# Peptides against a protein of PDB entry 6A30, part 16

Target 1, 150 residues: chain A of PDB entry 6A30
Amino acid sequence: AQDADNVLQPIMDLLDSNLTLFAKICEKTVLKRVLKELWKLVMNTMERTIVLPPLTDQTMIGTLLRKHGKGLEKGRVKLPSHSDGTQMIFNAAKELGQLSKLKDHMVREEAKSLTPKQCAVVELALDTIKQYFHAGGVGLKKTFLEKSPD

## One batch from the design tools (peptide; aimed at target 1 L19 Y132 A135)

Design b2_p15_4_s2 (made by RFdiffusion4, then SolubleMPNN; from b2_p15_4, 6 letters changed)
Fold by OpenDDE base, seed 4:
Structure b2_p15_4_s2 (fold): chain B 150 residues (1-150), chain A 15 residues (1-15)
Amino acid sequence: as target 1 above (150 residues)
Amino acid sequence: SKSEERIKELTEKMK
């Protein structure tokens, strides 16, 4: 559990900021679209940084996420004015666009087989992330989460 | 876990 939390921390920092903002200001359909993109980003990040390289590379991921996620407010975002909200959405979209390029910033390595311990950590992390995106039924549908590509 | 707690919090905020 602690290992899974450590793996998730950099991703969760990004998600906490974005989802809190988008949940407040986005229409339902827009929110779903944003969640789908975030889901892809999360899955891609996990695949690249956990599956391909050793788990120790998570620190590097955290650094990359911080670098590319500059300007993301951590914590609960207050509901902005209409004008402020538009700018925040734009900024968030811009940051997400940068984060989508994370794969290109990582050293290309061959796929590595995971140890049983690493597999267990990844499985727990994936389950946690699925629960996060499902958000008690208000987020993404379970069917999407199970079938979505990464 | 800390992650579970955060998930719960965010879930409630999004309802």
Scores: peptide ipSAE 0.048, ipTM 0.636, DockQ to the pose 0.827
OpenDDE base, seeds 1, 2, 3, 5: peptide ipSAE 0.039, 0.032, 0.039, 0.035; ipTM 0.624, 0.615, 0.625, 0.617; seeds 1, 5 fail the geometry check

Design b2_p15_4_s3 (made by RFdiffusion4, then SolubleMPNN; from b2_p15_4, 5 letters changed)
Fold by OpenDDE base, seed 3:
Structure b2_p15_4_s3 (fold): chain B 150 residues (1-150), chain A 15 residues (1-15)
Amino acid sequence: as target 1 above (150 residues)
Amino acid sequence: SKSQERIKKLTEEMK
């Protein structure tokens, strides 16, 4: 558990700052939509960071961020502040692109399969992130989180 | 656990 906490510390610091802000400025329906988009972004970024080599990882993250950024802008959700709220979400999504740095903590040798120890740490990290996004029942539904690719 | 404290904090902020 301590190893997983150490690995997740940078991600959790980023998520805490952004989600705390969003919880304050967004109404509940908008906040749920934001959480869903952030969840997709985090899961896809983590998957690519762990599975793909660094060179392809950066390109794929850039493409993913652009796709999700456009999706957030066109979203049916009306943010309480027009241009500012959407821009803040987009900026937060860009910051999540730095999740590629997690590879440096989780994968010591590039292009090789994870060791059993590394797999155990990743599994625990994923469970922790799911619990975080569920937020004691006020966040995303467990059914939504369980359908996401691991 | 540090992670559990973070979850608790977020839960309270989202209520």
Scores: peptide ipSAE 0.258, ipTM 0.829, DockQ to the pose 0.724
OpenDDE base, seeds 1, 2, 4, 5: peptide ipSAE 0.235, 0.251, 0.250, 0.240; ipTM 0.816, 0.828, 0.824, 0.818

Design b2_p15_4_s4 (made by RFdiffusion4, then SolubleMPNN; from b2_p15_4, 9 letters changed)
Fold by OpenDDE base, seed 4:
Structure b2_p15_4_s4 (fold): chain B 150 residues (1-150), chain A 15 residues (1-15)
Amino acid sequence: as target 1 above (150 residues)
Amino acid sequence: SVSQKRIKELTEKMK
């Protein structure tokens, strides 16, 4: 559980700032679309981090998220005005979009097999992330999360 | 866990 929390913490820090903002400023349909894109990004990032890293999974996730999340304030995002909201979404999307480009910049090493312990941690982490994106039913549908590459 | 607590908090904010 602690290992899973350690793996998730950098991701949760990134998501917390962005989703708190998006939940406040986005209409429900727009928010769902944003969540879908974030889900894809998170899954892709995790896949790359777990399958390819020269660094420990935790260190790499943290480093990648710190590098691309520098514009994300750790903490409670103030409610922007409606006009400011669009710009904030754009900026957040731009910042998160850079994470997708990490594919080209990540040092591709030979895929390492995870130990059973590492697999268990990853599975727990994935379940937690799914719950996070489902958000008690107000977020993404479970069926979508289960069908998405993870 | 810390993660579950954060999930609950975020879920409530999104409702």
Scores: peptide ipSAE 0.062, ipTM 0.663, DockQ to the pose 0.809
OpenDDE base, seeds 1, 2, 3, 5: peptide ipSAE 0.061, 0.058, 0.050, 0.056; ipTM 0.671, 0.664, 0.656, 0.664

Design b2_p15_5 (made by RFdiffusion4)
Pose (drawn by RFdiffusion4):
Structure b2_p15_5 (pose): chain A 105 residues (1-54, 100-150), chain P 15 residues (1-15)
Amino acid sequence: AQDADNVLQPIMDLLDSNLTLFAKICEKTVLKRVLKELWKLVMNTMERTIVLPPSKLKDHMVREEAKSLTPKQCAVVELALDTIKQYFHAGGVGLKKTFLEKSPD
Amino acid sequence: SSAEERIEELAEKMK
């Protein structure tokens, strides 16, 4: 849990002062649109940074084996991810839980 | 956790 906090700390420091500034000055629809968009952006960047997928093999270029995360690392990643989701839900001001769950991103 | 506390504070500020 402490490790997951440390992982999310950089992105939370960035969004905190902001998400906060918004919903204060945005219509509901405007806020929702921005959050839906920032959501897609965070999920995409995570997909393309901490988990980029894994060369000529014999003759025909095959994808290499993924280097598995350690058990502790897997757990930190799952929890940190589940935490960002709750962060965007924001207890009922951010995105709805139903939207986040079915988010293709 | 510190992240849960910040999420609660964020929700309150946004409300």

Design b2_p15_5_s1 (made by RFdiffusion4, then SolubleMPNN; from b2_p15_5, 5 letters changed)
Fold by OpenDDE base, seed 4:
Structure b2_p15_5_s1 (fold): chain B 150 residues (1-150), chain A 15 residues (1-15)
Amino acid sequence: as target 1 above (150 residues)
Amino acid sequence: SSSQKRIKELTEKMK
């Protein structure tokens, strides 16, 4: 559990910063669309991290997210005006879009197999992320999350 | 866990 939390912490910090803002300023359908894109991004990032870890899994995730999350303050985002909110979404989307481009900049090393312990940690982490995106039924549908590559 | 707490908080915010 602690290992899973350590792996998740950088991701959760990024997600908390963005989703807190989005939940406040987006209507339901827009928010769901944003969540879907974030889910894809997170899954893609995790997949790449697991398959091609140039660094320790934790360090890699942390480094990747820190590099792109420098503009995301950990904290309670004040409710912006509608105009400010739109700009914030755009900026956040731009920052998150840079994460998708990391694929080209990641050091391609030989895929390392995970130990059973590492697999268990990853599975727990993935389940937690799914629960996070599902958000007690107000977020993404379980069927969507289960069909997403992870 | 800390993650579970965050999930709960997000759930409450999104309701």
Scores: peptide ipSAE 0.106, ipTM 0.736, DockQ to the pose 0.792
OpenDDE base, seeds 1, 2, 3, 5: peptide ipSAE 0.086, 0.095, 0.088, 0.096; ipTM 0.715, 0.727, 0.716, 0.729

Design b2_p15_5_s2 (made by RFdiffusion4, then SolubleMPNN; from b2_p15_5, 7 letters changed)
Fold by OpenDDE base, seed 3:
Structure b2_p15_5_s2 (fold): chain B 150 residues (1-150), chain A 15 residues (1-15)
Amino acid sequence: as target 1 above (150 residues)
Amino acid sequence: SKSQERIKKLTEEMK
């Protein structure tokens, strides 16, 4: 558990700052939509960071961020502040692109399969992130989180 | 656990 906490510390610091802000400025329906988009972004970024080599990882993250950024802008959700709220979400999504740095903590040798120890740490990290996004029942539904690719 | 404290904090902020 301590190893997983150490690995997740940078991600959790980023998520805490952004989600705390969003919880304050967004109404509940908008906040749920934001959480869903952030969840997709985090899961896809983590998957690519762990599975793909660094060179392809950066390109794929850039493409993913652009796709999700456009999706957030066109979203049916009306943010309480027009241009500012959407821009803040987009900026937060860009910051999540730095999740590629997690590879440096989780994968010591590039292009090789994870060791059993590394797999155990990743599994625990994923469970922790799911619990975080569920937020004691006020966040995303467990059914939504369980359908996401691991 | 540090992670559990973070979850608790977020839960309270989202209520």
Scores: peptide ipSAE 0.258, ipTM 0.829, DockQ to the pose 0.723
OpenDDE base, seeds 1, 2, 4, 5: peptide ipSAE 0.235, 0.251, 0.250, 0.240; ipTM 0.816, 0.828, 0.824, 0.818

Design b2_p15_5_s3 (made by RFdiffusion4, then SolubleMPNN; from b2_p15_5, 7 letters changed)
Fold by OpenDDE base, seed 5:
Structure b2_p15_5_s3 (fold): chain B 150 residues (1-150), chain A 15 residues (1-15)
Amino acid sequence: as target 1 above (150 residues)
Amino acid sequence: SASQQRIKELTEAMK
């Protein structure tokens, strides 16, 4: 459980504020589309973080993700011509873009079979992420989360 | 867990 939390915490910290904002300012259809893209991103990031590098490298990656997320908060240039909502969406998109870039910098080693410990971490992480994206029924459908190819 | 608490908070924020 602690290992799963350590893996998810940096991603969730980045997502929490943005999802809360999106829930307030986005139309439902747009929100669902954003959630689907975020789901794919999270699944791909988790796969690379858990399956490819050892758990020890995950802490370093998590720290990088957290530092990069904080750095983006400071570098937000207020564009004078944008509404508050548009600026917030732009900032969120920028943060997501940076997350994707960090994911791509993860060294892809040959796919190794997961150890029993890694399998347990993945199972717990997946359950937590599914609950997070389902969000008590206001997020993504359970059927989508369960049948996702990611 | 911290994750479970955040899930609850997010669920409430999305209502």
Scores: peptide ipSAE 0.085, ipTM 0.683, DockQ to the pose 0.786
OpenDDE base, seeds 1, 2, 3, 4: peptide ipSAE 0.084, 0.079, 0.083, 0.081; ipTM 0.679, 0.668, 0.674, 0.675

Design b2_p15_5_s4 (made by RFdiffusion4, then SolubleMPNN; from b2_p15_5, 7 letters changed)
Fold by OpenDDE base, seed 2:
Structure b2_p15_5_s4 (fold): chain B 150 residues (1-150), chain A 15 residues (1-15)
Amino acid sequence: as target 1 above (150 residues)
Amino acid sequence: SASQERIKKLTEEMK
């Protein structure tokens, strides 16, 4: 469990920053759409990271996401004015776009075998991410999350 | 775990 937390920490730091902002300023429908796009991005990035590089305590995903997701500070965001909210959404969308571009630059290599320990960590990490996006029922539906390939 | 606490926090923020 601790190993999974260590692997997820960089990703969760980025997600917390973005989703905290969106949760405060976005209408419910917009928020769900953002969650769906983030889910797809995270799952696709994880798939590549699991298959291409060896799994370590700090996955390449965390490093890659940190390099391209620095634009949103995790600070206490006061409820912005309407104009501020619009600009913040635009900036966040731009950051997400940069993450998508990063995905396009990743070259696929041959699949590598994982140790049993690495497999267990990956499985736990995936379950945790699903729980995160479900957010106690206020986020994405379980049925949507289960359609994503493992 | 730290991850579980983050999930709880997000859940509260999204209500």
Scores: peptide ipSAE 0.283, ipTM 0.839, DockQ to the pose 0.791
OpenDDE base, seeds 1, 3, 4, 5: peptide ipSAE 0.247, 0.277, 0.271, 0.254; ipTM 0.821, 0.839, 0.833, 0.826

Design b2_p15_6 (made by RFdiffusion4)
Pose (drawn by RFdiffusion4):
Structure b2_p15_6 (pose): chain A 105 residues (1-54, 100-150), chain P 15 residues (1-15)
Amino acid sequence: AQDADNVLQPIMDLLDSNLTLFAKICEKTVLKRVLKELWKLVMNTMERTIVLPPSKLKDHMVREEAKSLTPKQCAVVELALDTIKQYFHAGGVGLKKTFLEKSPD
Amino acid sequence: SAEERIEKLAEEMKE
């Protein structure tokens, strides 16, 4: 849990002062649109940074084996991810839980 | 913690 907090700390420091500034000055729809968009952006960047997928093999170029995360690493990632989701739900001001769960991103 | 920050964020967004 402490490790998941440390992972999310950089992105939370960035969004905190912001998400906060918005919903204070945005119509509901405007806020929802921005959060939905920031959501897609975070999920996409995570997909393309901490988990980029894994060369000529014999003759026909095959994808390499993925270097598995350690058990502790897997757990930190799962929890941090579940935490960002609750962060964007924001207890009922952010995105609905139903939207986040079915989010293709 | 992250949970405490989420609670504070939810409170501030409701304002």

Design b2_p15_6_s1 (made by RFdiffusion4, then SolubleMPNN; from b2_p15_6, 7 letters changed)
Fold by OpenDDE base, seed 4:
Structure b2_p15_6_s1 (fold): chain B 150 residues (1-150), chain A 15 residues (1-15)
Amino acid sequence: as target 1 above (150 residues)
Amino acid sequence: SSQQRIEELTKKMKE
């Protein structure tokens, strides 16, 4: 569990501020769409991070996410004014756009086999992320999460 | 923990 938490921390740190912001300023339908895109990005990032480099590359993931997540305030997002909200969404979208390019910035290596321990950590991490995006039923539907690309 | 973060997010999204 602790290992899974450690693996997830960089991703969750990136997501927390954005999701909090989007939850506050987006209409429900828009929010769902945003969540779907974020889900895809997270899954793609994890796939690349886990399959290509060793899990020990958490530092690399964190560094990459931090680099591409520049401007993400880790602090509590204050309710922006309408104008501020639009700019924040734009900035968040830009940051997410950079995140989507992470695949291209990573050196393509052969897929590495995971040890049983690493597999267990990954499975736990994936389950946790699904729960995170489901958000007690107010986020993405379970059916979507189960069918989502990984 | 991740679980705590999930709960916090859930709360925020319900508000």
Scores: peptide ipSAE 0.210, ipTM 0.795, DockQ to the pose 0.796
OpenDDE base, seeds 1, 2, 3, 5: peptide ipSAE 0.179, 0.200, 0.196, 0.202; ipTM 0.775, 0.789, 0.785, 0.789

Design b2_p15_6_s2 (made by RFdiffusion4, then SolubleMPNN; from b2_p15_6, 5 letters changed)
Fold by OpenDDE base, seed 3:
Structure b2_p15_6_s2 (fold): chain B 150 residues (1-150), chain A 15 residues (1-15)
Amino acid sequence: as target 1 above (150 residues)
Amino acid sequence: SSQERIKKLTEEMKK
């Protein structure tokens, strides 16, 4: 558990800062939509980082931003501040793109399969992130978290 | 700890 916590610490710091801000400024329906989009972004980034280590950070960020950025703009989400709220979410998405740095902790050698120890750490990390987004039942539903973001 | 962070976020989202 300690190893997983150490690996997740930078990601959790980033999520805490952004989600705390969004919780304060967003209406509940808007917040739920933001959480869903952030969840998709985090899961896709982690999947690419773990499953496809050879991908460059720029490629992952660019693909994720292009795929999810369009979804965030078209979303029927009335943010309390017109242009500023959407821009804040977009900026948060860009920051979450730095999840690619998790490569340094989880994959020491590019293109190799994870060791059993690394797999155990990844599994625990995923469970922790799911619990985080569930937020004691006030966040995302378990059924949503258990589905593939694809 | 991660558990403490989850509790904190839960409290913030309940407001």
Scores: peptide ipSAE 0.409, ipTM 0.891, DockQ to the pose 0.706
OpenDDE base, seeds 1, 2, 4, 5: peptide ipSAE 0.382, 0.405, 0.408, 0.395; ipTM 0.881, 0.891, 0.890, 0.885

Design b2_p15_6_s3 (made by RFdiffusion4, then SolubleMPNN; from b2_p15_6, 4 letters changed)
Fold by OpenDDE base, seed 2:
Structure b2_p15_6_s3 (fold): chain B 150 residues (1-150), chain A 15 residues (1-15)
Amino acid sequence: as target 1 above (150 residues)
Amino acid sequence: SSQERIEKLTKEMKE
């Protein structure tokens, strides 16, 4: 459990800051859409980090943004301020590229495959992230979280 | 802890 918490700490810090902001500025329907896109982004980032360790942060960010960035950009937050909510979401998505650093916690540089211990940590980490996005039932539905990201 | 973070987010999203 402690290992999983350590692995998740950076992403949780990022998510806490961004989701707190989005919760304040977004209508509930918009917020739900944003959560879905963030979930996809997180899952894809983790998958690429685990499956393709040699990829650079820039490569991962670029690939994820190409696949999901257009969806995030459509999250219209009616913000009265000049700070385009779209830009905020975009920035958050870009920052989520830092998830690539999870590789350092999950996979040793020379190993193409995870050890059983590492797999257990990943599974626990995934469960924790699912709980986080579910947010006691006010976030994403469990059925959505159990589906593999497209 | 992760649990505390989840609880915090849950509270914030309910408001």
Scores: peptide ipSAE 0.358, ipTM 0.869, DockQ to the pose 0.661
OpenDDE base, seeds 1, 3, 4, 5: peptide ipSAE 0.323, 0.356, 0.353, 0.341; ipTM 0.851, 0.867, 0.865, 0.859

Design b2_p15_6_s4 (made by RFdiffusion4, then SolubleMPNN; from b2_p15_6, 5 letters changed)
Fold by OpenDDE base, seed 2:
Structure b2_p15_6_s4 (fold): chain B 150 residues (1-150), chain A 15 residues (1-15)
Amino acid sequence: as target 1 above (150 residues)
Amino acid sequence: SSQERIEKLTKEMKK
């Protein structure tokens, strides 16, 4: 459990800051859409980080944004300021590229496959993230979180 | 803790 918490700390800090902001500035329907897109982005980033050979943050971000970025851009934020809510979401998505560092915490460079211990940590980490996005029932539905991201 | 983070987010999203 402690290992999973340590691995998740950076991404959780990022998610806390960004989702707190989004919760304040987004209407509930928009917020839900943003959560869905962020979930997809997080899951795809984790998948690529774990399954694929080491990729640069730039490569991962670019690939993920090409697939999901258009969905995030449609998040209409009622911001009175010139700060484009779209830009904020984009920045958040870019910062999620830090998930690539998760590999460094979980997998040693020479291991093509995760050890049983590492698998257990990943599973616990995934469960924690799911719970976070579920947010006590006010976030994403469990059925959505249990499906493989497209 | 992760639980505290979840609770905090839950509270914020209920507003």
Scores: peptide ipSAE 0.524, ipTM 0.928, DockQ to the pose 0.633
OpenDDE base, seeds 1, 3, 4, 5: peptide ipSAE 0.513, 0.520, 0.520, 0.515; ipTM 0.923, 0.927, 0.924, 0.924

Design b2_p15_7 (made by RFdiffusion4)
Pose (drawn by RFdiffusion4):
Structure b2_p15_7 (pose): chain A 105 residues (1-54, 100-150), chain P 15 residues (1-15)
Amino acid sequence: AQDADNVLQPIMDLLDSNLTLFAKICEKTVLKRVLKELWKLVMNTMERTIVLPPSKLKDHMVREEAKSLTPKQCAVVELALDTIKQYFHAGGVGLKKTFLEKSPD
Amino acid sequence: SALEEALEKVREELK
């Protein structure tokens, strides 16, 4: 849990002062649109940084084996991910839980 | 604000 907090700390320091500034000055729809968009952005960047997928093999170029995360690493990633979701839900001001769950991103 | 309080709760729950 402490490790997951440390992982999310950088992105939370960035969004905190912001998300906070918004909903204060945005209409509901405007806020929801921005959060939905920032949501897609975070999920996409995570997909393309910490978990980029894994060369000519014999003759026909095959994808390499993925280097598995350690058990502790898997757990930290799962928890950190579940935490960002709650962060965007924001207890009922952010995105709805139903939207986040069915988010294709 | 309500959003700020909600965000702090999420961090407290994680800790």

Design b2_p15_7_s1 (made by RFdiffusion4, then SolubleMPNN; from b2_p15_7 with A2E E8K E13K)
Fold by OpenDDE base, seed 2:
Structure b2_p15_7_s1 (fold): chain B 150 residues (1-150), chain A 15 residues (1-15)
Amino acid sequence: as target 1 above (150 residues)
Amino acid sequence: SELEEALKKVREKLK
């Protein structure tokens, strides 16, 4: 459980910051699309985190998230003018795009079979994230979440 | 938690 929490915490911090912003500035249809893209991003990030050695995982996700998180700390929620909201969406999309590019640079180390412990952590983490994105039935559909490769 | 509050905001927006 503690290991799962350690893996999830950086992801949850990223999700908290981005979802709060998107909930404020996005229309419902746009928000649903953003949630789907965030789900894919989270799944890809988790896949990489699990494949990478445990010691590099926290530092790399933390470093990636910290490098991207420093831009959001300017916490003066000036009610973004319509222009500011568009810029915020653009910046968030840019951040998501940068995370997708990370896919190409992470050398798939040889898919060492996950240890039973790592598998259990992944399963717990996946269930937690699925529950989060489902959001009691108002978020993403269960059918969409289940189609994600395990 | 901050996460719960973010989820609440998303839920409210999606209603």
Scores: peptide ipSAE 0.025, ipTM 0.602, DockQ to the pose 0.126
OpenDDE base, seeds 1, 3, 4, 5: peptide ipSAE 0.019, 0.020, 0.024, 0.023; ipTM 0.582, 0.587, 0.584, 0.597

Design b2_p15_7_s2 (made by RFdiffusion4, then SolubleMPNN; from b2_p15_7, 6 letters changed)
Fold by OpenDDE base, seed 4:
Parts: C-alpha cells; structure tokens; sequence
Structure b2_p15_7_s2 (fold): chain B 150 residues (1-150), chain A 15 residues (1-15)
C-alpha cells in the first residue's frame, strides 16, 4: 500500500493540480475530453514508469511536469473566440499534447519483468487511478478505462 | 482530504 501510494503520489499531484483547474474553466463535455487525454497521459506515464528504473521515476515525472508546465505560458495561440476560457482550455490541451509528445522522447528502456510485488503495486495503482477517472460514474466509462493500454 | 475535495469538485462538474 505504501509503495503504491509513493508511485501514485506524483501522478495524483499532477492530476489534482490540472483537474482542479480544468474543472473550473472547462464545460462538462470539454472536461470529459480533457479527462480522456489525461487518462492516456497517465497510462503512458505509468507504462514508462514501470519500464524506467525506480530512481528516475519520481524525479523524472516531477521534472518533466515542471519543465513542461513552464513552457506553455508563452504559446498564445489566438483562438478567434475572445473567451479567455477557450484560450485556457487550448493552452491546457496544448500542455497535454506536449506531455503526450514526451512519449516520443522518453527512451523506452527494456521492459524489465515486474516482480509479483511490483505487479501488485501497479495493479493497485491502476485501480486507484481508474476509480479516480471514473469519479463515481460521472467521469470516464469503465469500458473506456479498461480498454486503455495499460 | 484535499484531493478528495478536488475530486468531488470534478465529480460535481461532470454531473
């Protein structure tokens, strides 16, 4: 449980920060789309975290998130619709897009076989994240969460 | 608890 919490904490911190912002600025439909993209990002991040050595996991996720969070302030894509909210959504989507591109830059280290303990931790982590994204039935559908490349 | 509250806010928005 503690190990799962340690693995999840950086992800949860990221999700907490971003989802709180998105929940405030996004319409429901847009928020659901953002959640889907975040889900993909989380799954991709977890996949990499599982493949990457433990030492790089917390620092890399934190560093990658910090580096990409700072870079997005400059990209004023003027969406023609004058609503500040739409621009924020676009910026947020762009951030998510940049995080997805991180997929291409992170060297897939050879998939080390997870120990049974590591598998259990990952399963617990995945279940927790699925519950988070499911949000008591108002979030993402379970079927969508289950089809994600875990 | 803070995370739970934020999750609840997201849930409320998703209703």
Amino acid sequence: as target 1 above (150 residues)
Amino acid sequence: SELAEKLQAVREKLK
Scores: peptide ipSAE 0.028, ipTM 0.621, DockQ to the pose 0.132
OpenDDE base, seeds 1, 2, 3, 5: peptide ipSAE 0.025, 0.028, 0.024, 0.026; ipTM 0.634, 0.640, 0.626, 0.614

Design b2_p15_7_s3 (made by RFdiffusion4, then SolubleMPNN; from b2_p15_7, 4 letters changed)
Fold by OpenDDE base, seed 3:
Structure b2_p15_7_s3 (fold): chain B 150 residues (1-150), chain A 15 residues (1-15)
Amino acid sequence: as target 1 above (150 residues)
Amino acid sequence: SELEKNLKKVREELK
């Protein structure tokens, strides 16, 4: 349980910040598309974090989070003007694009079979993340989350 | 929005 919490906490912090922002600024159809892309990103990040040694992934997630976190000043998120919202979406898309490039540079270490401990952590983490992305029925559909090849 | 309310609820349940 503690190992799962350690893996989930950085991801949840990232999701809380980004999803709250996107829920405010995006139209429903756009938001669903963004959520699908974030789901893929989270699944890929989790796979890497669990399969790769903890040290390299914390640095990568931490570097990615640190680049994102510098823009989230604690201030009252003034509903960004339409111009500010567009710029934030553009910045978020740019950051997601950088994550995809990082995927190409991460040598897929050979699909080593996960240890039983790693499998248990993955299962717990997946259930938590599925609940988060489902968001009581207003987020992603359960069928999408369950059938996702990611 | 309803989505924002549900996201907040899920977040509180995960704490």
Scores: peptide ipSAE 0.022, ipTM 0.585, DockQ to the pose 0.471
OpenDDE base, seeds 1, 2, 4, 5: peptide ipSAE 0.020, 0.021, 0.022, 0.021; ipTM 0.577, 0.575, 0.579, 0.587

Design b2_p15_7_s4 (made by RFdiffusion4, then SolubleMPNN; from b2_p15_7, 4 letters changed)
Fold by OpenDDE base, seed 4:
Structure b2_p15_7_s4 (fold): chain B 150 residues (1-150), chain A 15 residues (1-15)
Amino acid sequence: as target 1 above (150 residues)
Amino acid sequence: SKLEEALKQVREKLK
């Protein structure tokens, strides 16, 4: 459980810093698209953190996110004006597009088998994240979550 | 939590 929390915490920090803003400024269909990109980002981050811990620790992930997510807001942001909101949506989409490629910016290594401990952490983390993105049935469809490309 | 509140807002938007 503690290991899962360690993996999830950086991800949750990213999500909570941006979701409120996205929920406020995005139309429903746009928000769903944003959530899909966030899902990909989460999966990529989780995979790298668990599979390649020495290369993708919390500090490194934070650095990468800061580098690639320069336009991401931190924390809850008040609703901007309409004009500002449009620009913010555009910026958010751009930043998410960059972050979705996070995996490609990491050192590529051969596929490694996970230890039983790592597998348990992955399973717990995935279940938690799936529940999060499903959002009580109104978020991402289960089918999409199960077919994650990452 | 802050995250729970954010999720609530997302859920409400997605209804």
Scores: peptide ipSAE 0.071, ipTM 0.701, DockQ to the pose 0.086
OpenDDE base, seeds 1, 2, 3, 5: peptide ipSAE 0.062, 0.065, 0.062, 0.061; ipTM 0.692, 0.697, 0.697, 0.691

